# Ledger of designs, part 40: peptides against a protein of PDB entry 7SID

Target 1, 151 residues: chain A of PDB entry 7SID
Amino acid sequence: LHMYLMLLKELPGEEYPLPMEDVLELLKPLSNVCSLYRRDQDVCKTILNHVLHVVKNLGQSNMDSENTRDAQGQFLTVIGAFWHLTKERKYIFSVRMALVNCLKTLLEADPYSKWAILNVMGKDFPVNEVFTQFLADNHHQVRMLAAESIN

## One batch from the design tools (peptide; made by RFdiffusion4, then SolubleMPNN)

Design b2_p14_3_s3 (from b2_p14_3, 4 letters changed)
Fold by OpenDDE base, seed 4:
Structure b2_p14_3_s3 (fold): chain B 151 residues (1-151), chain A 14 residues (1-14)
Amino acid sequence: as target 1 above (151 residues)
Amino acid sequence: SELEEVEARLLAPE
């Protein structure tokens, strides 16, 4: 886990996007890691904070590529799962903060939610609609972060 | 789909 998290942390940002093939390799273990540690709040927070770099890379890639769509799908599946569990009040505020940051970054890459759509239990939820729900979060810091992202 | 299966695993109760 620690080695994997280090790799995610060292991922270059938007200025230096990685080839999509490399992004896919980094995403392959992600779902399994998230599933295994879904009840560990600290690990979930760390994962969500580190995958911010992945979002930045995805936003700079050719969206017409099959690999890009695959990478986007894998990433959105993870985000959708975290969001769903958040709706079920499974995560503390610090994890929700990290999730909001991920959603914010997604909206920066795709403001109109053309591809940033969460599919949870067979239903589609555009990220822009999902994001606004955090404006009513029970924790003031989460609400503030969400509000700052809109303005 | 494959993605739905991944989601199902992530959302498993335990």
Scores: peptide ipSAE 0.032, ipTM 0.679, DockQ to the pose 0.870
Fold by OpenDDE base, seed 2:
Structure b2_p14_3_s3 (fold): chain B 151 residues (1-151), chain A 14 residues (1-14)
Amino acid sequence: as target 1 above (151 residues)
Amino acid sequence: SELEEVEARLLAPE
């Protein structure tokens, strides 16, 4: 876990987007890691914070290749799972804050949720609609963070 | 699909 988290953390910023092949390699173990540690609030928070770089990389890609769609899909699946568990009140506010940051980044890359769509249990949830729900979050800091993106 | 399988794993009960 530690090595993987370090790898995520050391991803280059938006100025230096990674090749999609590298992004895919990074995403391959992500779902398994998230699943394994989904009950660990600190690990989930750390993961969500580190994958922000992945979101930025995905947003910079303007190619509609199979690899791009694959990478987007894998990432969105993970985000969708975190969102789903959030709806089930499984995560504390700090984890939700990290999730909102991911969603904000997605909206910056895809404001109209053309590709940023969470599929949870066979149902599609556009990120822009999902994000709106955090405006009504029970925790004031989460609401404020969500509102920051639209104000 | 592969994505559905991944989602299922993430959402699977403990």
Scores: peptide ipSAE 0.030, ipTM 0.669, DockQ to the pose 0.919
Fold by OpenDDE base, seed 3:
Structure b2_p14_3_s3 (fold): chain B 151 residues (1-151), chain A 14 residues (1-14)
Amino acid sequence: as target 1 above (151 residues)
Amino acid sequence: SELEEVEARLLAPE
């Protein structure tokens, strides 16, 4: 876990996008790690904070390639799962803060939610629609972060 | 699909 988290942390920023093949390799263990540690608030927070770089990299890629679609799908599935579990009150505010940042980054990359759509339980939820729900979050800091993100 | 399976796994109870 520690090694994987370090790899996520050391990902290049928006200015230096990774090849999509590298993104795919990084995403391969992500779902397993998230699933295994889904009840660990600190690990979830850390993961969500680090995968911000993945979103930035996805936005720099050719959206029509098979690899890009696969990467987007894998990533969005994980984000969708975190969102779903958030709705089920499984995560504390600090994890929700990290999730909001991920959603914000997705909207920056795809402001019209052309590809940034969460599929949860067979239903599609555009990220912009999902994001607005955090404006009504029970925790004031989450609401504030969400409000700042739309300004 | 594979993605649906991943979601199901993430959402499954331990």
Scores: peptide ipSAE 0.031, ipTM 0.673, DockQ to the pose 0.895
Fold by OpenDDE base, seed 5:
Structure b2_p14_3_s3 (fold): chain B 151 residues (1-151), chain A 14 residues (1-14)
Amino acid sequence: as target 1 above (151 residues)
Amino acid sequence: SELEEVEARLLAPE
């Protein structure tokens, strides 16, 4: 786990995106790691903080290639799962803060949710619509972070 | 689909 988290942390930002093939290799174990540690709040927060680099890489990529669509789908599936579990009140505020930051970064890359769409339980949820729900979060810091992301 | 299977695994009860 620690080795994988370090690999995620070392990803370059949006200024120097990785080749899509490298992104795909990094995403392959992500779903399994998230599944195994979904009840560990600290690990989930750390994962969400580190995958911000993946969001930045996807935002700089050409979305028309098959590899890009594959990487996009794998990543959005994980984010969708975290959002779904958040709706079921499974995560503390610090994890929700990290998730909002991921969603904010997605909106910066795709303001109209052309590709940033979460598929949860067979239904599509555009990130711009999902994001507004955090304006009504029970924790004041989450509401404030969401509000700052819009304005 | 493969993506749906991944989602199901993530959301499945322990």
Scores: peptide ipSAE 0.029, ipTM 0.665, DockQ to the pose 0.891

Design b2_p14_3_s4 (from b2_p14_3, 7 letters changed)
Fold by OpenDDE base, seed 3:
Structure b2_p14_3_s4 (fold): chain B 151 residues (1-151), chain A 14 residues (1-14)
Amino acid sequence: as target 1 above (151 residues)
Amino acid sequence: SELEEIAKKLLAPE
């Protein structure tokens, strides 16, 4: 886990995107790690904070390639799962803060939700629609973070 | 699909 988190942390920013092949390699263990540690608030927070770089890399790639679609799908599945579990009140505010930052970054990369769509239980939820729900979050800091993204 | 299985894994109770 520690080594994996280090790899995520050391991802380059939006100015230096990774090859999609490298992104896919990083995404391979992500779902397993998230699933295994889904009850660990600190690990979930750390993962969500680090995968911000993945979103930035996805936004720089060719959206029509098979690898890009695969990477997007894998990433969005994980984000969708975290969102779903958030709705089930599984996460404290600090994890929700990290999730909001991920959603914000997704909207920056895809403001019209062309590909940034969460599929949960067979239903599609555009990220822009999902994001606005955090304006009504029970915790004031989450609401403030969501509001700052709009203002 | 693989994506569906991933979602199920993440959402599964433990």
Scores: peptide ipSAE 0.046, ipTM 0.736, DockQ to the pose 0.917
Fold by OpenDDE base, seed 5:
Structure b2_p14_3_s4 (fold): chain B 151 residues (1-151), chain A 14 residues (1-14)
Amino acid sequence: as target 1 above (151 residues)
Amino acid sequence: SELEEIAKKLLAPE
């Protein structure tokens, strides 16, 4: 786990996107890792903080290739799962903060949710619609972060 | 797919 988290941490920022092939290789273990540690708040927060780099890479990539669509789908599945479990009140505010930051980054790359769509339980949820729900979050810091993100 | 099954496990109730 720690080795994988270190690899995620070492990803370059928004200014230097990775080749899509590298993104795919990094995403391959992600869903399994998230599933194994879904009950660990600290690990989930750390994962969400590190995958911000993946969001930035996806936002700068050409979405017309099959590899890009595959990477996009794998990533959005994980984000959708975290959002779903958030709706089930499984995560503390610090994890929700990290999730909001991921959603904010997605909206910056795709303001109209053309590709940023979460599929949960067979239903599609555009991120721009999902994001507004955090304006009513029970924790004031989450509400504040969400409010700042749409302004 | 295997990935879909993993996603379902992630979504499973605790």
Scores: peptide ipSAE 0.041, ipTM 0.706, DockQ to the pose 0.728
Fold by OpenDDE base, seed 1:
Structure b2_p14_3_s4 (fold): chain B 151 residues (1-151), chain A 14 residues (1-14)
Amino acid sequence: as target 1 above (151 residues)
Amino acid sequence: SELEEIAKKLLAPE
């Protein structure tokens, strides 16, 4: 786990996007890691903070490529799972803050949710619609972050 | 789909 988290942390940012093939390789173990540690708030927070770099990389890529669609799908599956578990009140505010930051970054890359769509339990939820739900979050800092993101 | 199965895995109880 720690080696993987370190790899995520050291991922180049928006200024130095990775080839999509490399992004795909990085994403392969992500779902398994998230599943295994879904009840660990600190690990989830760390993962969500680190995958912000992945979102930025996805936004800089050719959206028409098969690899891009594959990477987007794998990433959105994980985000969708975190969102779903958030609705089930499984995560503390700090994890939700990190999730909102991911959603914010997605909206910056895809304001109209053309590809940023969460599929959870067979249903599609556009990120722009999902994001508005955090305006009513129980924690004031989460509400404030969500509100500031759209202003 | 494969993605759906992954999502189910994430959501499944331990």
Scores: peptide ipSAE 0.046, ipTM 0.730, DockQ to the pose 0.877
Fold by OpenDDE base, seed 2:
Structure b2_p14_3_s4 (fold): chain B 151 residues (1-151), chain A 14 residues (1-14)
Amino acid sequence: as target 1 above (151 residues)
Amino acid sequence: SELEEIAKKLLAPE
């Protein structure tokens, strides 16, 4: 886990986008890691904070490529899971803030949720609609973080 | 689908 998290942390930002093949390699273990540690607030927060770079890379990629769609799908599945568990009140505010940051980045790349759609249990939830829900979050810092993205 | 299976894994009840 530690090594994987370090790898995520060391990802270059938007300024130096990674080849999609590299992104895919990075995403391969992500779902398993997230699943395994879904009950660990600190690990989840760390993961969400580090995968921000992945979001930035995905936003700059050719959406028409199969690899891009694959990477987007894998990532969105993870985000969808975290969102779902958030609705189930499984995560503390700090994790939710990290999630909001991910959603914010997705909206910046895809403001109309053309591809940024969370599929949870067979239902589609556009990120722009999901994001607005955090404006009503129970924690004031989460609401404020969400609000700054709107204004 | 593979994505569906991943979702199920992540959404597995505690």
Scores: peptide ipSAE 0.049, ipTM 0.728, DockQ to the pose 0.888

Design b2_p14_4_s1 (from b2_p14_4, 4 letters changed)
Fold by OpenDDE base, seed 3:
Structure b2_p14_4_s1 (fold): chain B 151 residues (1-151), chain A 14 residues (1-14)
Amino acid sequence: as target 1 above (151 residues)
Amino acid sequence: SELQEIEEKLLAPE
């Protein structure tokens, strides 16, 4: 886990996007790691904070590439799962804040949710619509973060 | 699909 988290943390930002092949390799274990530690709030928070770099990389790629679509799909599936579990009140506010930051970054990369669409239980949820739900979050800090992000 | 499997894995009860 520590090694994986370190790799995620050391990912270059938007200025230096990784080859999509490298992104795919990093995403391969992500779902398993998230699943294994889904009940550990601290680990989930850390993962969500680190995958921000992945979002930035995904936004710099060509959408017509099969690898890009695959990477986007795998990432969005994980984010969708976190969102779904959040709706089921499985995560504390600090994890939700990390998720909001991920969604914010997605919106920056894809403001019109052309590809940033969460598929949960067979239904599509554009990230821009998902994001607005956090404006009504039960925790004031989450609401504030969401409100700041739309401006 | 593979994506659906990932979702199910993450959301599945332990």
Scores: peptide ipSAE 0.036, ipTM 0.709, DockQ to the pose 0.893
Fold by OpenDDE base, seed 1:
Structure b2_p14_4_s1 (fold): chain B 151 residues (1-151), chain A 14 residues (1-14)
Amino acid sequence: as target 1 above (151 residues)
Amino acid sequence: SELQEIEEKLLAPE
């Protein structure tokens, strides 16, 4: 886990995107790691903070490539799962803050939710619609973060 | 289908 988190943390930003093939390799174990530690708030927070780099890389890639679609799908599956569990009140505010930042970054890359669509339990939820739900979050800091992102 | 399986695995009870 430690080494994996370090790899995610050390990913270059938008200025130096990784080849999509490398992104796919990094995403491969992500769902398993998230599943294993889904009840560990600190680990989930850390993961969500680090995967921000993945979103930045995805936004700079060729959207028409098969590898890009695959990477986007794998990433969105994880984000969708975190969102779903958030609705079930499984995560504290600090994890929700990290999730909102991920969603914000997704909207910056895809403001019209052309590809940023969460599929949860067989249903599609565009990120722009999902994001607005955090305006009504029970924690004031989460609401404020969501509100300032829209403004 | 593959993505759905991953999601189901992630959301599965411990």
Scores: peptide ipSAE 0.038, ipTM 0.707, DockQ to the pose 0.834
Fold by OpenDDE base, seed 5:
Structure b2_p14_4_s1 (fold): chain B 151 residues (1-151), chain A 14 residues (1-14)
Amino acid sequence: as target 1 above (151 residues)
Amino acid sequence: SELQEIEEKLLAPE
């Protein structure tokens, strides 16, 4: 786990996106790691903070290849799972804050949710619609973070 | 689909 988190932390940001092939290699273990530690709030927060770099890499990609679609799909599956568990009140506010930051970054890359669509339990949820629900979050800091992202 | 299978695995009970 620690080695993998370190690799995610060192992922290049928006300024220098990785080749999509490299992004795919980093994403391969992600779903398994998230599944294994889904009940650990601190680990989930750390993962969500680190995958912000993945969102930035995906947003900077001008490719419409099979690899791009695959990477987007694998990433959105993980985000969708965190969203689903959030709706079931499984995560504390600090984890929800990290998730909102991921969604904010997705909206910056794809404001009209052309590809940023969460598929959860067979249903599609555009990220722009998902994001607005955090405006009514029970925690004031989550509401404030969501509100500042709209403007 | 493969992606749906990953989602189900992620959300499955421990």
Scores: peptide ipSAE 0.035, ipTM 0.704, DockQ to the pose 0.855
Fold by OpenDDE base, seed 4:
Structure b2_p14_4_s1 (fold): chain B 151 residues (1-151), chain A 14 residues (1-14)
Amino acid sequence: as target 1 above (151 residues)
Amino acid sequence: SELQEIEEKLLAPE
């Protein structure tokens, strides 16, 4: 886990996007790691903070590529799972903060949620609609972060 | 689909 998280942390930003094949390689273990540590709040927070770089890379990619769609799908599946568990009140505010940052970054890459759509339990949820729900979060810091992202 | 399977695994109760 530690090594994997370090790799995620060291990803370059949007100024220097990785080749999609490299992004895919990094995403492959992600779902398993998230599943394994889904009850560890600190690990989840760390993962969500580090995958911000992945979102930035995905936003700079050619959407017509099969690899791009694959990478987007894998990432959105993970985000959707975190969101779903958040709706079930499984995560503390710090994890929700990290999730909001991920959603914010997704919206920056796809403001109209053309591809940023969470499919959870067979239903589609555009990220822009998901994001607005955090404006009503129980924790004031989460609400504030969500509100700041809109302005 | 593969993505659905990943989701189910991730959301499955322990």
Scores: peptide ipSAE 0.037, ipTM 0.709, DockQ to the pose 0.899

Design b2_p14_4_s2 (from b2_p14_4, 5 letters changed)
Fold by OpenDDE base, seed 5:
Structure b2_p14_4_s2 (fold): chain B 151 residues (1-151), chain A 14 residues (1-14)
Amino acid sequence: as target 1 above (151 residues)
Amino acid sequence: SELDEIEQKLLAPE
């Protein structure tokens, strides 16, 4: 786990996106790691903070290739799962803060949710629609962070 | 689909 988290942390930022093939290889273990540690708040927070780099890479990539679509789908599935569990009140505010940051970054790359769509339990939820729900979050810091994206 | 299976794995009880 720790080695994998270190690899996620060392991803290049928005300035220099990784080749999509490398992103795809990095995403392969992600779903298993998230599933295994889904009840560990600290690990979930750390994962969400580190995958911000993945969001930045996906936002700067051409979504027409098969590898890009595959990487996008795998990533959005993980984000969708975290959102679903958040709705079920499974995560503390600090984890929700990290999730909102991921959603904010997605909206910056895709303001109209052309590709940033969460498929949860067979239903599609555009990220711009999902994001507005955090404006009514029970924790004031989560509401404040969400409100920053509106303006 | 494979993505659906991943989602269910993440949401499944421990």
Scores: peptide ipSAE 0.032, ipTM 0.674, DockQ to the pose 0.914
Fold by OpenDDE base, seed 1:
Structure b2_p14_4_s2 (fold): chain B 151 residues (1-151), chain A 14 residues (1-14)
Amino acid sequence: as target 1 above (151 residues)
Amino acid sequence: SELDEIEQKLLAPE
């Protein structure tokens, strides 16, 4: 886990995007790691903070390639799972803060939710619609972050 | 699909 998290943290980010093949390799173990540690709030927060680099990388990629679609799908599956579990009140505010930052970054890359669509339990939820739900979050800092993001 | 299976894995109860 430690080595994997370090790899995510050390990604160059938006200014120096990785080849999509490398992004895919990084995403392969992500779902398993998230599943294993889904009840560990600190690990989930750390993962969500680090995958911000992945979102930035995806935004700079050719969206027409098969590899890009695959990477987007893998990433959105994880984000969708965190969102769904958030609705079931499984995560504390700090994890929700990190999730909102991920959603904010997705909206910056895809303002119209052309590809940023969460599929949860067989249903599609555009990120721009999902994001507005955090304006009514029970924690004031989450509401403030969400409100700040749309201003 | 493969993505559905991954999502279900994440959402599966312990």
Scores: peptide ipSAE 0.033, ipTM 0.686, DockQ to the pose 0.894
Fold by OpenDDE base, seed 4:
Structure b2_p14_4_s2 (fold): chain B 151 residues (1-151), chain A 14 residues (1-14)
Amino acid sequence: as target 1 above (151 residues)
Amino acid sequence: SELDEIEQKLLAPE
């Protein structure tokens, strides 16, 4: 796990995007790791913080590529799962803050939620609509972070 | 779909 997390955090930013093939290789284990540690708050927080680099890479990729769509789908599935569990009040504020940062980065890459759509339990939820829900989060720091992201 | 299966795995209770 630690080695995997180190690889995630060392990804270049949007100024130096990785080839989509490399992004896919990093995403392949992600769903399994998230599933395994879904009840570990600290691990979830760390994962969400580190995958920010992946989001930045996805935003700079060719949208017409099959690999890009695959990577986007895999990532959005994970984010959707975290969001769903957040709605069920399964995560502490620090994990929710990390999730908000991921959603913020997605909106920066796709402000109109053309592709940034969470499909949870067979239903579509555009990230821009999902994001606004955190403005009413129970924890003040989460609300503040969400508000700062909009302004 | 494969993505649906992944989601179900993530959301499944222990």
Scores: peptide ipSAE 0.033, ipTM 0.688, DockQ to the pose 0.924
Fold by OpenDDE base, seed 3:
Structure b2_p14_4_s2 (fold): chain B 151 residues (1-151), chain A 14 residues (1-14)
Amino acid sequence: as target 1 above (151 residues)
Amino acid sequence: SELDEIEQKLLAPE
């Protein structure tokens, strides 16, 4: 886990996108790690904070590529799962804040939700619509973070 | 699909 988290953390930012093949390799264990530690708030927060780099890389890729679509799909599935579990009140505010930052980054990369769409339980939810829900979060810091992201 | 399986894995109880 530690090594994997380090790899996520050391990913280049938006200015230096990775080859999509490298992104795919990083995403391969992500779902398993998230599933295994889904009840560990600290690990979930750390994962969500680190995958911000992945979002930035996904936004710099050709959307017509099969590998790009695959990577986007895998990533969005994980984000969608975290969002769904958040709606079920499974995560503390610090994890929700990390999720909001992920959603914010997605909106920056795809402001019109062309590909940033969460599919949860067979239904599509554009990230821009999902994001607004955090304006009504029960925790004041989450609401504030969401509000700051809109402006 | 693979994506559905991932979602189910994350959402399912241990």
Scores: peptide ipSAE 0.026, ipTM 0.661, DockQ to the pose 0.888

Design b2_p14_4_s3 (from b2_p14_4, 4 letters changed)
Fold by OpenDDE base, seed 3:
Order: sequence, then structure tokens, then C-alpha cells
Structure b2_p14_4_s3 (fold): chain B 151 residues (1-151), chain A 14 residues (1-14)
Amino acid sequence: as target 1 above (151 residues)
Amino acid sequence: SELDEIEEKLLAPE
């Protein structure tokens, strides 16, 4: 786990996108790690904070590439799962804040939700619509973060 | 699909 988290943390930012093949390799264990540690708030927060770099890389890729679509799909599935579990009140505010930051980054990369769509339980939820839900979060810091992201 | 399996794994009970 520690090594994997280090790899996520050391990913280049928006200015230096990774080859999509490298992104795919990083995403391969992500779902398993998230599933295994889904009840560990600290690990979930750390993962969500680190995958911000992945979001930035996905936004710099060719949308017509099969690998890009695959990577986007895998990532969005994980984000969708975290969002769904958040709705089920499974995560503390610090994890929700990390999720909001991920959603914010997605909106920056795809403001019109062309590809940033969460599919949860067979239904599609554009990230822009999902994001507004955090304006009504029970925790004041989450609401504030969401509000700052809109402006 | 693979995506469905991932979602199911994340949302399923331990």
C-alpha cells in the first residue's frame, strides 16, 4: 500500500501528463485498494488526495483513444463508488472534502461533463450535477469548499 | 462488464 500511495503522490501534474499506458498501469490496482480499505477513512482520504494527479492526466489525453476511455471509465467508477458511499454516510468530512477536490478537478478538466459522468447502479450522473449536492453537505467545511469551487 | 464488477466490488459488503 505504501509504495502504491507513493507512486500516486509522485505523479506529474497537469503540466507534465503521463502516457496513457502508464496511467492505466496505475489504475489497475486502484479499485482493489479502494475496496480493501473502503472502511479506513485515513487511507481513503490519502488515496483521493493522490488521485488528483490522475484526473489532471486524464484531462490531457485524446478522447478518441480506447485506452483513454478505458482509463477514464475505471477512474470514474471508483469516484462514483466513493460518491455513492458518501451518500450512504459512510465517510467523515475529511474524506468528503477530498472527494470534492477530485470532483472540482474533474470539472476543471471537463467543464461540460463530456466524459466526466459517474455511472452508479446503471444510472448516469454528470459530475457538475453531482458537485452541487455538496453545497448542502452536513459539514460546514465541505459546504465552504464546494462553494469556493463554484466561484 | 469490467466496470460493473469494479463498482460491485467497491459497494459490496466485506
Scores: peptide ipSAE 0.048, ipTM 0.712, DockQ to the pose 0.895
Fold by OpenDDE base, seed 2:
Structure b2_p14_4_s3 (fold): chain B 151 residues (1-151), chain A 14 residues (1-14)
Amino acid sequence: as target 1 above (151 residues)
Amino acid sequence: SELDEIEEKLLAPE
């Protein structure tokens, strides 16, 4: 886990996007890691914070590539799972904050949710619609963070 | 699909 998290942390920012092949390699174990630690709030928070770099890379990629679509899909599946578990009140506010940051970054890259769509339980949820739900979050800091993207 | 399997894995009860 530590080594994997370190790799995620060391990802370059938006200024230096990674080749999609490298992004895919990093995403391959992500679902398994998230699954194993889905009940660990601290690990989930750390994962969500580190994958922000992945979101930035995905936003700068060519969507015509099959690899890009694959990477986007894998990432969105993980985000969708975290969102779903959030709806089930499984995560504390700090994890939700990290999730909102991911969603904000997605919206910056795809304001109209053309590709940023969460598929959960066979249903599609555009990120822009999902994001608005956090405006009504029970925790004031989450609401404030969500509101920053709108104002 | 592969994505469906991933979702199922993440959301599966422990």
Scores: peptide ipSAE 0.039, ipTM 0.701, DockQ to the pose 0.902
Fold by OpenDDE base, seed 1:
Structure b2_p14_4_s3 (fold): chain B 151 residues (1-151), chain A 14 residues (1-14)
Amino acid sequence: as target 1 above (151 residues)
Amino acid sequence: SELDEIEEKLLAPE
């Protein structure tokens, strides 16, 4: 886990996008790691903070390639799972803050939710619609972050 | 299908 998190943290980000093949390799173990540590709030927060680099990288990629679609799908599955578990009140505010930042970054890359669509339990939820739900979050900092993002 | 399996794994009962 520690080594994997280190790799995520050290991603070059938006200014120096990685080849999509490398992004895919990084995403392969992500779902397993998230599943294993889904009850660990600190690990989940750390993961969500680090995957911001992945979102930024995806935004600079050719969206027409098969590899891009695959990477987007892998990433969105994880984000969708975190969102769903958030609705089930499984995560504290700090994890929700990190999730909102991920959603904000997705909206910056895809303002109209053309590809940024969360599929949870067979249903599609565009990120722009999902994002508005955090305006009513129980924690004031989450509400403030969400409100700041749309201003 | 593959994505569905990943989601199910993440959302599996605790």
Scores: peptide ipSAE 0.046, ipTM 0.716, DockQ to the pose 0.901
Fold by OpenDDE base, seed 4:
Structure b2_p14_4_s3 (fold): chain B 151 residues (1-151), chain A 14 residues (1-14)
Amino acid sequence: as target 1 above (151 residues)
Amino acid sequence: SELDEIEEKLLAPE
């Protein structure tokens, strides 16, 4: 786990995007790792913080590529799962803050939620609509972070 | 779909 998380952390930002093939290789184990540690708050927080680099890479990729669509789908599935579990009140504020940062980065890459759509339990939820829900989060720091992202 | 299966795995109770 630690080695995998380190690899995620070391991903270049949007100024130096990785080839989509490399992004896909890093995303492949992500869903399994998230599933295994979904009840570990610290691990979830760390995962969400580190995958920010992946989001930045996705935003700079060719949207017409099959690999890009695959990577986007895999990533959005994970984010959607975290969001769903957040709605079920399964995560503490620090994990929710990390999730908000991921959603913020998605909105920066796709402000109109053309591709940034969470499909949860067979239903589509555009990230821009999902994001606004955190403005009413129970924890003040989460609300503040969400508000800063909007402004 | 494959993505649906992944979601189900992530959301499934332990």
Scores: peptide ipSAE 0.048, ipTM 0.719, DockQ to the pose 0.897

